# Designs tried in a protein design run: peptides against a protein of PDB entry 5JNO. Part 73

Target 1, 112 residues: chain A of PDB entry 5JNO
Amino acid sequence: MVAKFQPPPEYQLTAAELKQIVDQSLSGGDLACRLLVQLFPELFSDVDFSRGCSACGFAAKRKLESLHLQLIRNYVEVYYPSVKDTAVWQAECLPQLNDFFSRFWAQREMED

## One batch from the design tools (peptide; made by RFdiffusion4, then SolubleMPNN)

Design b1_p22_2_s2 (from b1_p22_2, 10 letters changed)
Fold by OpenDDE base, seed 5:
Structure b1_p22_2_s2 (fold): chain B 112 residues (1-112), chain A 22 residues (1-22)
Amino acid sequence: as target 1 above (112 residues)
Amino acid sequence: SMQEEIDRLLEEQKQGVKYIFP
């Protein structure tokens, strides 16, 4: 039996907060990208996380992990129930997330 | 700035939407 995923308290969005993000979104994939920015601003930070944490390598901050994706998917499902289907999630949201995130860091690496 | 770059990329995402995904 698979337990229902529950977000950590620091990543719990209220209905009003989620709606504000949804109102800015034109698709499930777009919503996913906006949720990524709102929930995990640290993934876009230039701060070196390697200081003080041997487990927090520089490479780690530039990767989307399973926990990030699962949390985003949970919120996307509220307004786009179709993403409960893994095939839909993989076709509509994951490519958008990966593309958005990779483009950000590719551009930042060129500017830095 | 970082935030401005994020906003630009998000805008590009919106402009790339061909249809509203139900």
Scores: peptide ipSAE 0.547, ipTM 0.871, DockQ to the pose 0.130
Fold by OpenDDE base, seed 2:
Structure b1_p22_2_s2 (fold): chain B 112 residues (1-112), chain A 22 residues (1-22)
Amino acid sequence: as target 1 above (112 residues)
Amino acid sequence: SMQEEIDRLLEEQKQGVKYIFP
């Protein structure tokens, strides 16, 4: 049996913190986007890390990785257990996450 | 600001929801 997923301490939300985000959300997809912002603020940073670290290139920070998505999904499942179904996750949450994240960076790139 | 843009996009996304996800 696979052990229950436990988020790293830096990505741990209390029940109260999660509830607060849920109260602001109208859907699982909306909740996912809000979790993205709260859990991974570094993905929205304009700081270019490529100069000091080859392992954390600026371009790489503008992509959602599987680990990010897995963490978000785990929290969304608490209130929307239907996203345990991959088809539901792909239809109801992933498009919203990708659209939100891509629109953010598209606008930021246009401003620069 | 960056935070203002994030907030705006979140609200736009939220308002785009046509049904409440079950």
Scores: peptide ipSAE 0.546, ipTM 0.870, DockQ to the pose 0.130
Fold by OpenDDE base, seed 1:
Structure b1_p22_2_s2 (fold): chain B 112 residues (1-112), chain A 22 residues (1-22)
Amino acid sequence: as target 1 above (112 residues)
Amino acid sequence: SMQEEIDRLLEEQKQGVKYIFP
């Protein structure tokens, strides 16, 4: 038995907030990308706040970590329960998340 | 701006979506 996954308070969405995002989405993968933007705006920041802080260490801010993906998946499951199946999550949501995130940083690299 | 870029990419992502699952 595994305890129910609970998001940290800073990543809690109300039903109304989630519905607002869902209403803008056409699919589970599209919803996942929109959740990425809403939950983790720091992953899109050009500012390296860890620069010069020896106590903070180097933070990989351009990487989607397992915790980010798990939080997004939890909310996607509310409206798309089929993503509870790992094969569905990997086929329908992960590629869209990766492509969206990669395209963002690829564009930023060309503009810098 | 960064936000304009995000909005553009989200729109491109949305326009490319075909039916996957309900």
Scores: peptide ipSAE 0.547, ipTM 0.872, DockQ to the pose 0.130
Fold by OpenDDE base, seed 4:
Structure b1_p22_2_s2 (fold): chain B 112 residues (1-112), chain A 22 residues (1-22)
Amino acid sequence: as target 1 above (112 residues)
Amino acid sequence: SMQEEIDRLLEEQKQGVKYIFP
């Protein structure tokens, strides 16, 4: 038995919030990218988490982790049930997320 | 700005969609 994924409170979207994002989206991949921005704005900033914890030496990484992807996928599945199929998720949404995120940071690195 | 860049990339992403994914 696999436990149902439950998002932390800070990542729980209301039906209205999710619908608003869906209304702006043309595809599951597009929706995924918009969810990425909405749910995890910290991934697009230079905020160093070590500022909050100097003792642990933790630094924010510019990576899409499995937890991020799982959360996004859960919401995408609400309106695009086909992404429940891992092959569809990997073909339609995951490349869009990776490309979008990579392009953002590639441009930021050039500007820095 | 960062936000403008995000918006631009989202728009480019959206415009790149050739079909509505079911």
Scores: peptide ipSAE 0.548, ipTM 0.871, DockQ to the pose 0.131; fails the geometry check

Design b1_p22_2_s3 (from b1_p22_2, 9 letters changed)
Fold by OpenDDE base, seed 5:
Structure b1_p22_2_s3 (fold): chain B 112 residues (1-112), chain A 22 residues (1-22)
Amino acid sequence: as target 1 above (112 residues)
Amino acid sequence: KAQEEIDRLLEEQEQGKKYIYP
């Protein structure tokens, strides 16, 4: 049997914090996007986080990585258990996350 | 600013759902 995943302390949400986000959400995919914003504000920052970092790079700054997606999915599953099914996660949440993140940076690139 | 863009995108999500489910 596999033990339940525990997020790092910097990405830990209390039940009350998660419920607040859920109450604002319209669907599992919408919840995923709201969690993306709340958990990883650095992904939306104009600050150059890749400066002087050989492990980061500019491209990495504007990309959703496996850790981001895993953490979001774990929280979405609390209120939308159906996303435990990978097919449901890929049909309902991943496209919305990718579109949301892509639209954000598409607009920001026009402003820079 | 970044937060304004985030808010607009989240509002677009809401508007899309409202048209399907007023």
Scores: peptide ipSAE 0.528, ipTM 0.857, DockQ to the pose 0.129
Fold by OpenDDE base, seed 2:
Structure b1_p22_2_s3 (fold): chain B 112 residues (1-112), chain A 22 residues (1-22)
Amino acid sequence: as target 1 above (112 residues)
Amino acid sequence: KAQEEIDRLLEEQEQGKKYIYP
């Protein structure tokens, strides 16, 4: 028996907080992107964390890790149970997350 | 700034899309 996923305390959303995000979303993929912004604002920061951690290089922080995706997926599943199917997750949510995140940094890198 | 770009991208994502119910 697999234990129920529990978000770390720092990424815990109340039902009201999640509903607020859902009310702004048009789809599971859209919800996923909005959750990305709300849960992990640090991924959109220009701050160089490499000063205090060799493992926290500037390039390294611009990646969506498995933990990020897992947390987002678990919240999306609350309102879009179909994403429990990996094929649905990979077709509806994952491409939108990757595109959203990539477009953000591509635009930022072009700015002088 | 970062927040402005985020808002712009979210708005673009909504353009031309209709709500999809689960």
Scores: peptide ipSAE 0.529, ipTM 0.868, DockQ to the pose 0.135
Fold by OpenDDE base, seed 1:
Structure b1_p22_2_s3 (fold): chain B 112 residues (1-112), chain A 22 residues (1-22)
Amino acid sequence: as target 1 above (112 residues)
Amino acid sequence: KAQEEIDRLLEEQEQGKKYIYP
């Protein structure tokens, strides 16, 4: 048995903070994208983190990892309980996250 | 410029969507 997932302290949103994001969202998928931006601004940074961290690297930050997705899903399901079903998560939220994140970096690459 | 791109993408995300309720 696995213990209930708990967000790391730095990613613990208050009810008021979460509600503010929800109020700006039109769907579970939209909420997921907004949570991505609010929780993990470092994933959108152009800063090269390869210097000083051999394990992290610059390229590694342009990837949505399982921990990122799990944390986002945990907050989305508060207002959209249906995403507790993996099929719903994969149909409604995960594609939105991937598209949003991919479009961001695709545009940034063209601007370079 | 990163924030401007994020704002643009969020706006595009919103424009084409209907409200989806739980």
Scores: peptide ipSAE 0.531, ipTM 0.870, DockQ to the pose 0.134
Fold by OpenDDE base, seed 4:
Structure b1_p22_2_s3 (fold): chain B 112 residues (1-112), chain A 22 residues (1-22)
Amino acid sequence: as target 1 above (112 residues)
Amino acid sequence: KAQEEIDRLLEEQEQGKKYIYP
């Protein structure tokens, strides 16, 4: 048996907080995008994380990592249990997350 | 600017979509 994923304290949402986001969401994919924004504002920041650390690699901070996706999926599953099926997650949520994140940075790169 | 872009993208998500219930 795989242990239940426990989010780090900084990413622990209360039921009320999650419900508030859900109330603004139209679908599981939309909820996923809203969770991305709320949980990981640093992914949308222009702050260079390489300050004092050449190994950090700022470019790496502009990617959705497995930890981000896992955490988002766990919250989405609360209201959209169907995403427990990996095929559903990959069809309904992942494309929207990737498109949303890619469109954001594509626009920002054109403006910079 | 970043927040404005986020808001725009989220609004576009809402446009043309119907509520999908579990």
Scores: peptide ipSAE 0.530, ipTM 0.869, DockQ to the pose 0.135

Design b1_p22_2_s4 (from b1_p22_2, 10 letters changed)
Fold by OpenDDE base, seed 5:
Structure b1_p22_2_s4 (fold): chain B 112 residues (1-112), chain A 22 residues (1-22)
Amino acid sequence: as target 1 above (112 residues)
Amino acid sequence: SMQEEIDRLLKELEEGVKYIYP
């Protein structure tokens, strides 16, 4: 039996907070990227963050890990239930997330 | 800055969505 995923307290969004992000979003993929930025600013920083979830273990500085993706997906599902289908998640959200994240760091590496 | 770059990328994403789904 697979236990239901529960986000760590530091990544728990209120309905109002999520609604604000949704209001800025034009699609599930867009929402996913905005959630990535809001939930995990440490993934976009050159500075090491001391604040983290001890239960998450080691996280790669410039990689999207399963926990990040699962957490984002959980929130996206609230307004885009279709992403409960893995095929939809992989077609609509994952490519957007990966592209957004990779483009960010590619550009940053060129500027630094 | 980091934030400015994020904002630009988000804008590009938004424009892309509009282009595909006007």
Scores: peptide ipSAE 0.393, ipTM 0.847, DockQ to the pose 0.126; fails the geometry check
Fold by OpenDDE base, seed 1:
Structure b1_p22_2_s4 (fold): chain B 112 residues (1-112), chain A 22 residues (1-22)
Amino acid sequence: as target 1 above (112 residues)
Amino acid sequence: SMQEEIDRLLKELEEGVKYIYP
């Protein structure tokens, strides 16, 4: 038995908020990318947080971590229950998430 | 801007989905 996954309060979406994103989405992969933008805007920030705190040594990372992906998958499953199957998640959502995120930063690197 | 880039990528994503799933 696995305990039900509970998102942290800062990443909790209401049914209405999720429905709004779903209404803008054309597929599970599309929904996943839109959730990435809405839930984790900090992953797209150009701000160098390491400049603000030498004591804590905090630095923003440009990668999708397991927790990010798990949270997105949990919301996608509400409307696309087939992604509970890992093979479906890996075929329909992960490639689109990785491409979206990589293309964003590739473009930003060229502009800098 | 950052938001304009995100909007562009979302638009390209939508166009891709429409091509695969018209």
Scores: peptide ipSAE 0.392, ipTM 0.849, DockQ to the pose 0.127; fails the geometry check
Fold by OpenDDE base, seed 3:
Structure b1_p22_2_s4 (fold): chain B 112 residues (1-112), chain A 22 residues (1-22)
Amino acid sequence: as target 1 above (112 residues)
Amino acid sequence: SMQEEIDRLLKELEEGVKYIYP
């Protein structure tokens, strides 16, 4: 038997919090994008964490990493169990996530 | 603003879903 996934404490949503997001969502892909915004607001931040630190070589990366995607997928599965199928996840959620994230930063980069 | 842009993109996503899955 495979152990049930447990998200890190900082990314644990209550049933009520998740339900609220689901109620705003019209599809698995829509839910995925809303979860992206709610769970990882730092991915949309303009804050340069290295601005005040000459000693740290921090460089913010604007990309969706495996852990981000896995956490989102686990929550989406609660209400859209079909995304347990990788083919469904790749067809219904990943393109929407990538497009949403890319469009956001494309727009921000054009604002100069 | 950042929040306004996010809201806009979410709205566009919602409209797209409605179109595909009425």
Scores: peptide ipSAE 0.394, ipTM 0.850, DockQ to the pose 0.128
Fold by OpenDDE base, seed 4:
Structure b1_p22_2_s4 (fold): chain B 112 residues (1-112), chain A 22 residues (1-22)
Amino acid sequence: as target 1 above (112 residues)
Amino acid sequence: SMQEEIDRLLKELEEGVKYIYP
């Protein structure tokens, strides 16, 4: 048996917080992107983790990892149960997330 | 700025959704 995914405390949204994001969303894919921004602002930061933490020297990578996607999916499922189907998740949410994230960094790289 | 770019992308996403599902 695989343990149920439990978000870390820093990524635990209250019902009110999630509802606020949902109220701003027009679709599951839209909700997913808004959750990405709200939950993981560090993925959009120009500040490298190594700059903020001299002790570890680890540089944050500009990529969406499985843990990020899994957490987002868990919240999206609350209001869009259809994304429990992997095919729906891959058709409605993943392309939006990847496109949103890649477009952000493509734009930022052009500005550098 | 970073925030302005995020806002722009979110707006474009919203407009895209409206286009597909008016």
Scores: peptide ipSAE 0.393, ipTM 0.849, DockQ to the pose 0.127

Design b1_p22_3_s1 (from b1_p22_3, 13 letters changed)
Fold by OpenDDE base, seed 4:
Structure b1_p22_3_s1 (fold): chain B 112 residues (1-112), chain A 22 residues (1-22)
Amino acid sequence: as target 1 above (112 residues)
Amino acid sequence: PWTAEQIEQILQQIQELQQQWA
């Protein structure tokens, strides 16, 4: 039989690991950015997955997709329940995520 | 790379963690 799928260990945050990230966070928006880096390091990599994954069909993009944001939001909601309100999420977390991500790549383009 | 299936599995784990801390 084929074993049930298990996500890669690097993406499975334990309660202790999440707590550690929270303790290092200054706000919900800051927590979101830290989670972005921890969960999706490939979004900050220079590696180009032009061919994509032959097995899963995934093509790496330098974009924050809805699934990425949803995953981050779910972690943030554990300690900042207010982000369950979409208005709060859009005001407190999304701008910081987008700014952090865009500034990262803008700086990289400038250095190249 | 992250597949939709992988994300769903992680979301399930998050849900379980949230229930423990509720």
Scores: peptide ipSAE 0.065, ipTM 0.639, DockQ to the pose 0.034
Fold by OpenDDE base, seed 2:
Structure b1_p22_3_s1 (fold): chain B 112 residues (1-112), chain A 22 residues (1-22)
Amino acid sequence: as target 1 above (112 residues)
Amino acid sequence: PWTAEQIEQILQQIQELQQQWA
C-alpha cells in the first residue's frame, strides 16, 4: 500500500520560478539540465531520500529514468516548443542531460 | 523523490502553464 505523500514545495515550480530558470539558461539543453537539478535534487545526493519517505514505499535510485525525462521535457516545451519533436529532444536535450548526470557522479567517484 | 502519481500531478500543472503561455 502506497501512502499519499505530498512532495516538499521546493520540488514544485511556480511560473515565476520556471521563468527564473529559463532566464539563466543558454539553450534548451542547458534548461533541461538546470531543471534536472531543481526538480530532482535527490538524484545528486549520497543521502537515501527514500528513508525520508518510508510511508510512500519509494525506493531511491541514482538513475535518470524515463519519467524524470518526460517531466523535464514538458517544462522545456513551455519555452522551446521545438522539443515536441522527438528528434529535436534526442539531439538537443537528451544527450546533455545524460552527460551532465554521468559526469556529476564520475566526478564524485574520483573525489572518494 | 517523486512517485508516478506525483509526477502526473505536476504534468497537469505544466499543462496548465502551457495553456496560459500558448
Scores: peptide ipSAE 0.091, ipTM 0.660, DockQ to the pose 0.034
Fold by OpenDDE base, seed 3:
Structure b1_p22_3_s1 (fold): chain B 112 residues (1-112), chain A 22 residues (1-22)
Amino acid sequence: as target 1 above (112 residues)
Amino acid sequence: PWTAEQIEQILQQIQELQQQWA
């Protein structure tokens, strides 16, 4: 029997933590990038978490999947309601998320 | 990695946060 999931403080965003991230953000796109790092630190790790997680079946591939983006968008919508419009989300947030994520791993590739 | 159940719990937390800040 698996115990009820209790997100570690490092990964669970409280109202206060979310407010702090928002206060540090310059825009909705910037907020999205900050949320990406806070919610999914495993996407920035060299460790293949999928090897030990047969239960979740989620291959921790170094890719931004729709589920990751959906969670980020829900947080962003709290303070930037305009991103409820898909066109705004695609123009203001997605390009910044993709650029931030791709550049991170591109730099790591160059170091190899 | 997040399971489906974990994601649902997070979404519920987001909904609660939205109600507090609405």
Scores: peptide ipSAE 0.082, ipTM 0.660, DockQ to the pose 0.033
Fold by OpenDDE base, seed 1:
Structure b1_p22_3_s1 (fold): chain B 112 residues (1-112), chain A 22 residues (1-22)
Amino acid sequence: as target 1 above (112 residues)
Amino acid sequence: PWTAEQIEQILQQIQELQQQWA
């Protein structure tokens, strides 16, 4: 039997790694987008991982689910406590995440 | 690639991290 999939260490952000991303960020919204890329690179890939990994049960999806957003938000809250307020999260971070993600795939469609 | 269960486990780790930074 194949061992259960464990998240690769490079995907699990340490305090130092988080600080590096923060240092590169211009705002909370920018930080959120950078976290999206670092935590979930599979959302930016054309590869169907569901065929290659039976052990982890991964299914390739090209949408931002609530669980993805919640994880990103939790990291952002470490340096931007104001996003604990849902109104702030929806005004400052959520639109930038959606725009970044949608523009990425829109650009990919134009390149094909 | 992340499963929902794995993400939930990491969420717990982040909560612990937040407590350390607070």
Scores: peptide ipSAE 0.080, ipTM 0.653, DockQ to the pose 0.033

Design b1_p22_3_s2 (from b1_p22_3, 13 letters changed)
Fold by OpenDDE base, seed 4:
Structure b1_p22_3_s2 (fold): chain B 112 residues (1-112), chain A 22 residues (1-22)
Amino acid sequence: as target 1 above (112 residues)
Amino acid sequence: PWTAEQIQAILEQIQQLQEQQA
């Protein structure tokens, strides 16, 4: 029998940790970007994080997956319930997330 | 990579956080 899986601590936030991030955030979109960095630092790395998990069949890619976005949205909803409305999420958070992520990699491409 | 188990665990934590904030 295998032990129950627990996600790495880096991917889970306590109430206090989330509050700290919220306190540093200026808006729901800003909070979303901060959560992106805090929850998924691997998306900002050149390292292939799938190397250690050949059994899952998933290869890490430099893109915002639907599951990543959903997890971020769920955290944002705690303090910004309005993002439960898909229109609000798409207007306030998604563009900022995509722009932030795209600009990061665009900058990396220019810096060699 | 994210497994279904990892996602579920995080979603459960988020639910707990939401309940604590309410």
Scores: peptide ipSAE 0.032, ipTM 0.605, DockQ to the pose 0.034
Fold by OpenDDE base, seed 1:
Structure b1_p22_3_s2 (fold): chain B 112 residues (1-112), chain A 22 residues (1-22)
Amino acid sequence: as target 1 above (112 residues)
Amino acid sequence: PWTAEQIQAILEQIQQLQEQQA
């Protein structure tokens, strides 16, 4: 009998872990940014992952892909069901995610 | 490193969490 696949632990959040992040968040957009940092620390690294793994399909080290966004959105929906509406997601969360991610790399480029 | 299949499995677990919170 083959064991059932379990996703990588670094992307798993328990209800308690998610609640802790929510308690630290002031809004759905803020929650989304905090989830981005917690779930995908590799996106904030200078390491070129496009060369390191052919199997994972990672191509751009400084890009938020649709799968990243979808995963974050689903966690946000647990406490902010309104983001199930695409218009709400695009108004409340997506701009903050993009701004946060862009500002991070802009700051890094200025410091280097 | 992660694959689309791994992300899908995570999303399914998130759905379970959503059902627990609802």
Scores: peptide ipSAE 0.037, ipTM 0.611, DockQ to the pose 0.034; fails the geometry check
Fold by OpenDDE base, seed 2:
Structure b1_p22_3_s2 (fold): chain B 112 residues (1-112), chain A 22 residues (1-22)
Amino acid sequence: as target 1 above (112 residues)
Amino acid sequence: PWTAEQIQAILEQIQQLQEQQA
């Protein structure tokens, strides 16, 4: 019998943890950005954290993949059910996520 | 990068959180 897979703890938010992040958020888009940082800190590091997940063998890349976005959206929907509408997600959350991520690396590129 | 099983496990956890909030 194969044991059920357990994702890395970084992707397993408790209800309390999620609530805390929500309480700090100003909007659904802001919540999305905060979740991005909390769930995928490896995307904000020069270090490859692929060793952190032997099961998936994932190599950290400086890009937001559809899977990252979908996971974030699923959490956002808990407190902002309106993002279940794709139009709302694309207007309120996606632009903020992309801008936040792009600005982060743009700033890093300008730094010594 | 993630297998279907890995994704399903995460989605189930998210679903549990959603049910708790309902």
Scores: peptide ipSAE 0.022, ipTM 0.596, DockQ to the pose 0.032
Fold by OpenDDE base, seed 5:
Structure b1_p22_3_s2 (fold): chain B 112 residues (1-112), chain A 22 residues (1-22)
Amino acid sequence: as target 1 above (112 residues)
Amino acid sequence: PWTAEQIQAILEQIQQLQEQQA
């Protein structure tokens, strides 16, 4: 029997951990932003942790990729099932995610 | 980064969480 693969702990949230993040969130969009930070802290670092990974085809960029957004959306749907509707996701979560991420790096660039 | 296998595992875990929340 082949055991099911378990992803690294940094990408796994237990029900309790997710609830803690939800309890700190003001909305679905806010939850999405908090999940972004918790799941992918490497996106907020000056260090390129994906550097040298040719096998995965991933290139670290200061941008949110579709896979990041997909994972975040799936977690958000646990407490905000309305985001299953693409229109809701695009109206409530995507703008806040993009704004949060871009503003973060804009601020960092000014301070660096 | 994450492989296809890693993504699949994460998505399955999320699905389980969704079922528990119902």
Scores: peptide ipSAE 0.030, ipTM 0.605, DockQ to the pose 0.033; fails the geometry check

Design b1_p22_3_s3 (from b1_p22_3, 13 letters changed)
Fold by OpenDDE base, seed 1:
Structure b1_p22_3_s3 (fold): chain B 112 residues (1-112), chain A 22 residues (1-22)
Amino acid sequence: as target 1 above (112 residues)
Amino acid sequence: MWTAEQIEQIFAQIQELQQQQA
């Protein structure tokens, strides 16, 4: 048995906060995108992620890391247990996450 | 920074695409 994943404190949502996001969502994929915005606003910033941290080696720029995806998936599973199936996660959530994230940066590049 | 309207517009577009594929 794998230990239950516990999100870091900075990414913890209360039941009420999660419920609020769910109420605004029409599907698991929509919920995933809304969670992306709420949990990781830094991914939508123009600030260079690699600046100022030589110790951590974090150099990801405009990328959804495995930890981001895992955190989102854990919350989506609360209301959409079907995403525990990797095939469902890949069909229903990942394409929408990628589309939303890519569209954001594409739009920002045109406005820059 | 994206406005709330811009974010909702993207969500709407994604949902429309999802409905077409369903």
Scores: peptide ipSAE 0.136, ipTM 0.736, DockQ to the pose 0.081
Fold by OpenDDE base, seed 5:
Structure b1_p22_3_s3 (fold): chain B 112 residues (1-112), chain A 22 residues (1-22)
Amino acid sequence: as target 1 above (112 residues)
Amino acid sequence: MWTAEQIEQIFAQIQELQQQQA
């Protein structure tokens, strides 16, 4: 048997916090994007954390990693159980996340 | 970082695209 995934304490949302984000969301893909912003604000920062810390192993790269996606999916499935199906996750959420994230940085490069 | 307003603008854009596909 596979143990249920549990997020690290720093990324643990209360039911009330999650509900608030869900109330602002119109779809599973939209919810995923909102969770991305709320859980990982460091991914949208102009600060390069990788240069400042050689010991922490944290690389602030403009890329969504497996851990980010898994954490988001864990919360999305609470209100959209269909994303437990990998095909649904790949069709409804992943494209939205990647598009949102890429648009953010593409636009920042043009205005900065 | 983008302001809350800028982020919401992107969300709105995504939602509009989703509606067009429906």
Scores: peptide ipSAE 0.130, ipTM 0.729, DockQ to the pose 0.084
Fold by OpenDDE base, seed 3:
Structure b1_p22_3_s3 (fold): chain B 112 residues (1-112), chain A 22 residues (1-22)
Amino acid sequence: as target 1 above (112 residues)
Amino acid sequence: MWTAEQIEQIFAQIQELQQQQA
């Protein structure tokens, strides 16, 4: 018996909430990006780099960690079961997530 | 901060790219 994943309580989406996001999505990669924004708004928060960096841990806050990716993948799998295949996840979703996330921060860096 | 419009623009670009690859 394979144990089914259950997201941590702080990242639980109701069926209605997930359905709403899915209805706005046209692909698994698109859904993944929308989930990224909805689940982890803190990754997009304006971090004021000027307000004193001694050890400069800023780089750590601008990374997609394995937990972030796993949570997104689990929700994407509900409507796009093909992403259970790691090859599909890496081809269809990961590049979209990385591109979306990098574009956001690239834009922010140009504002400096 | 990105506006809602800016975020949607990126989503649209991703969708268009995916459609072209299909």
Scores: peptide ipSAE 0.130, ipTM 0.730, DockQ to the pose 0.085
Fold by OpenDDE base, seed 4:
Structure b1_p22_3_s3 (fold): chain B 112 residues (1-112), chain A 22 residues (1-22)
Amino acid sequence: as target 1 above (112 residues)
Amino acid sequence: MWTAEQIEQIFAQIQELQQQQA
């Protein structure tokens, strides 16, 4: 039996925190984008994590990884059970997430 | 750096697109 995915403590939202985000959301896709910003502010930062450690070789990547998407989906499913269907997730949430994220960095590239 | 207002503007744009597709 595959264990249920549990978010790391730093990404564990309380019911109240999640409810607040939901109250600001108009759709599952909108909720997903809001969760993206709330859960992973580091993805929207110019901070280079490698600057603090040149020896470790770690560099922050401007990419939505499977872990990010899975965490977001888990929370979205609480209020939008339809996204349990992969087809719905791919149609209603993923495009909005990718569009939002790409627009952010596209804008930053123009400003910098 | 993006302001809260700029982020909300993007959210609004996404919502408008969703409404148009419905």
Scores: peptide ipSAE 0.136, ipTM 0.736, DockQ to the pose 0.083

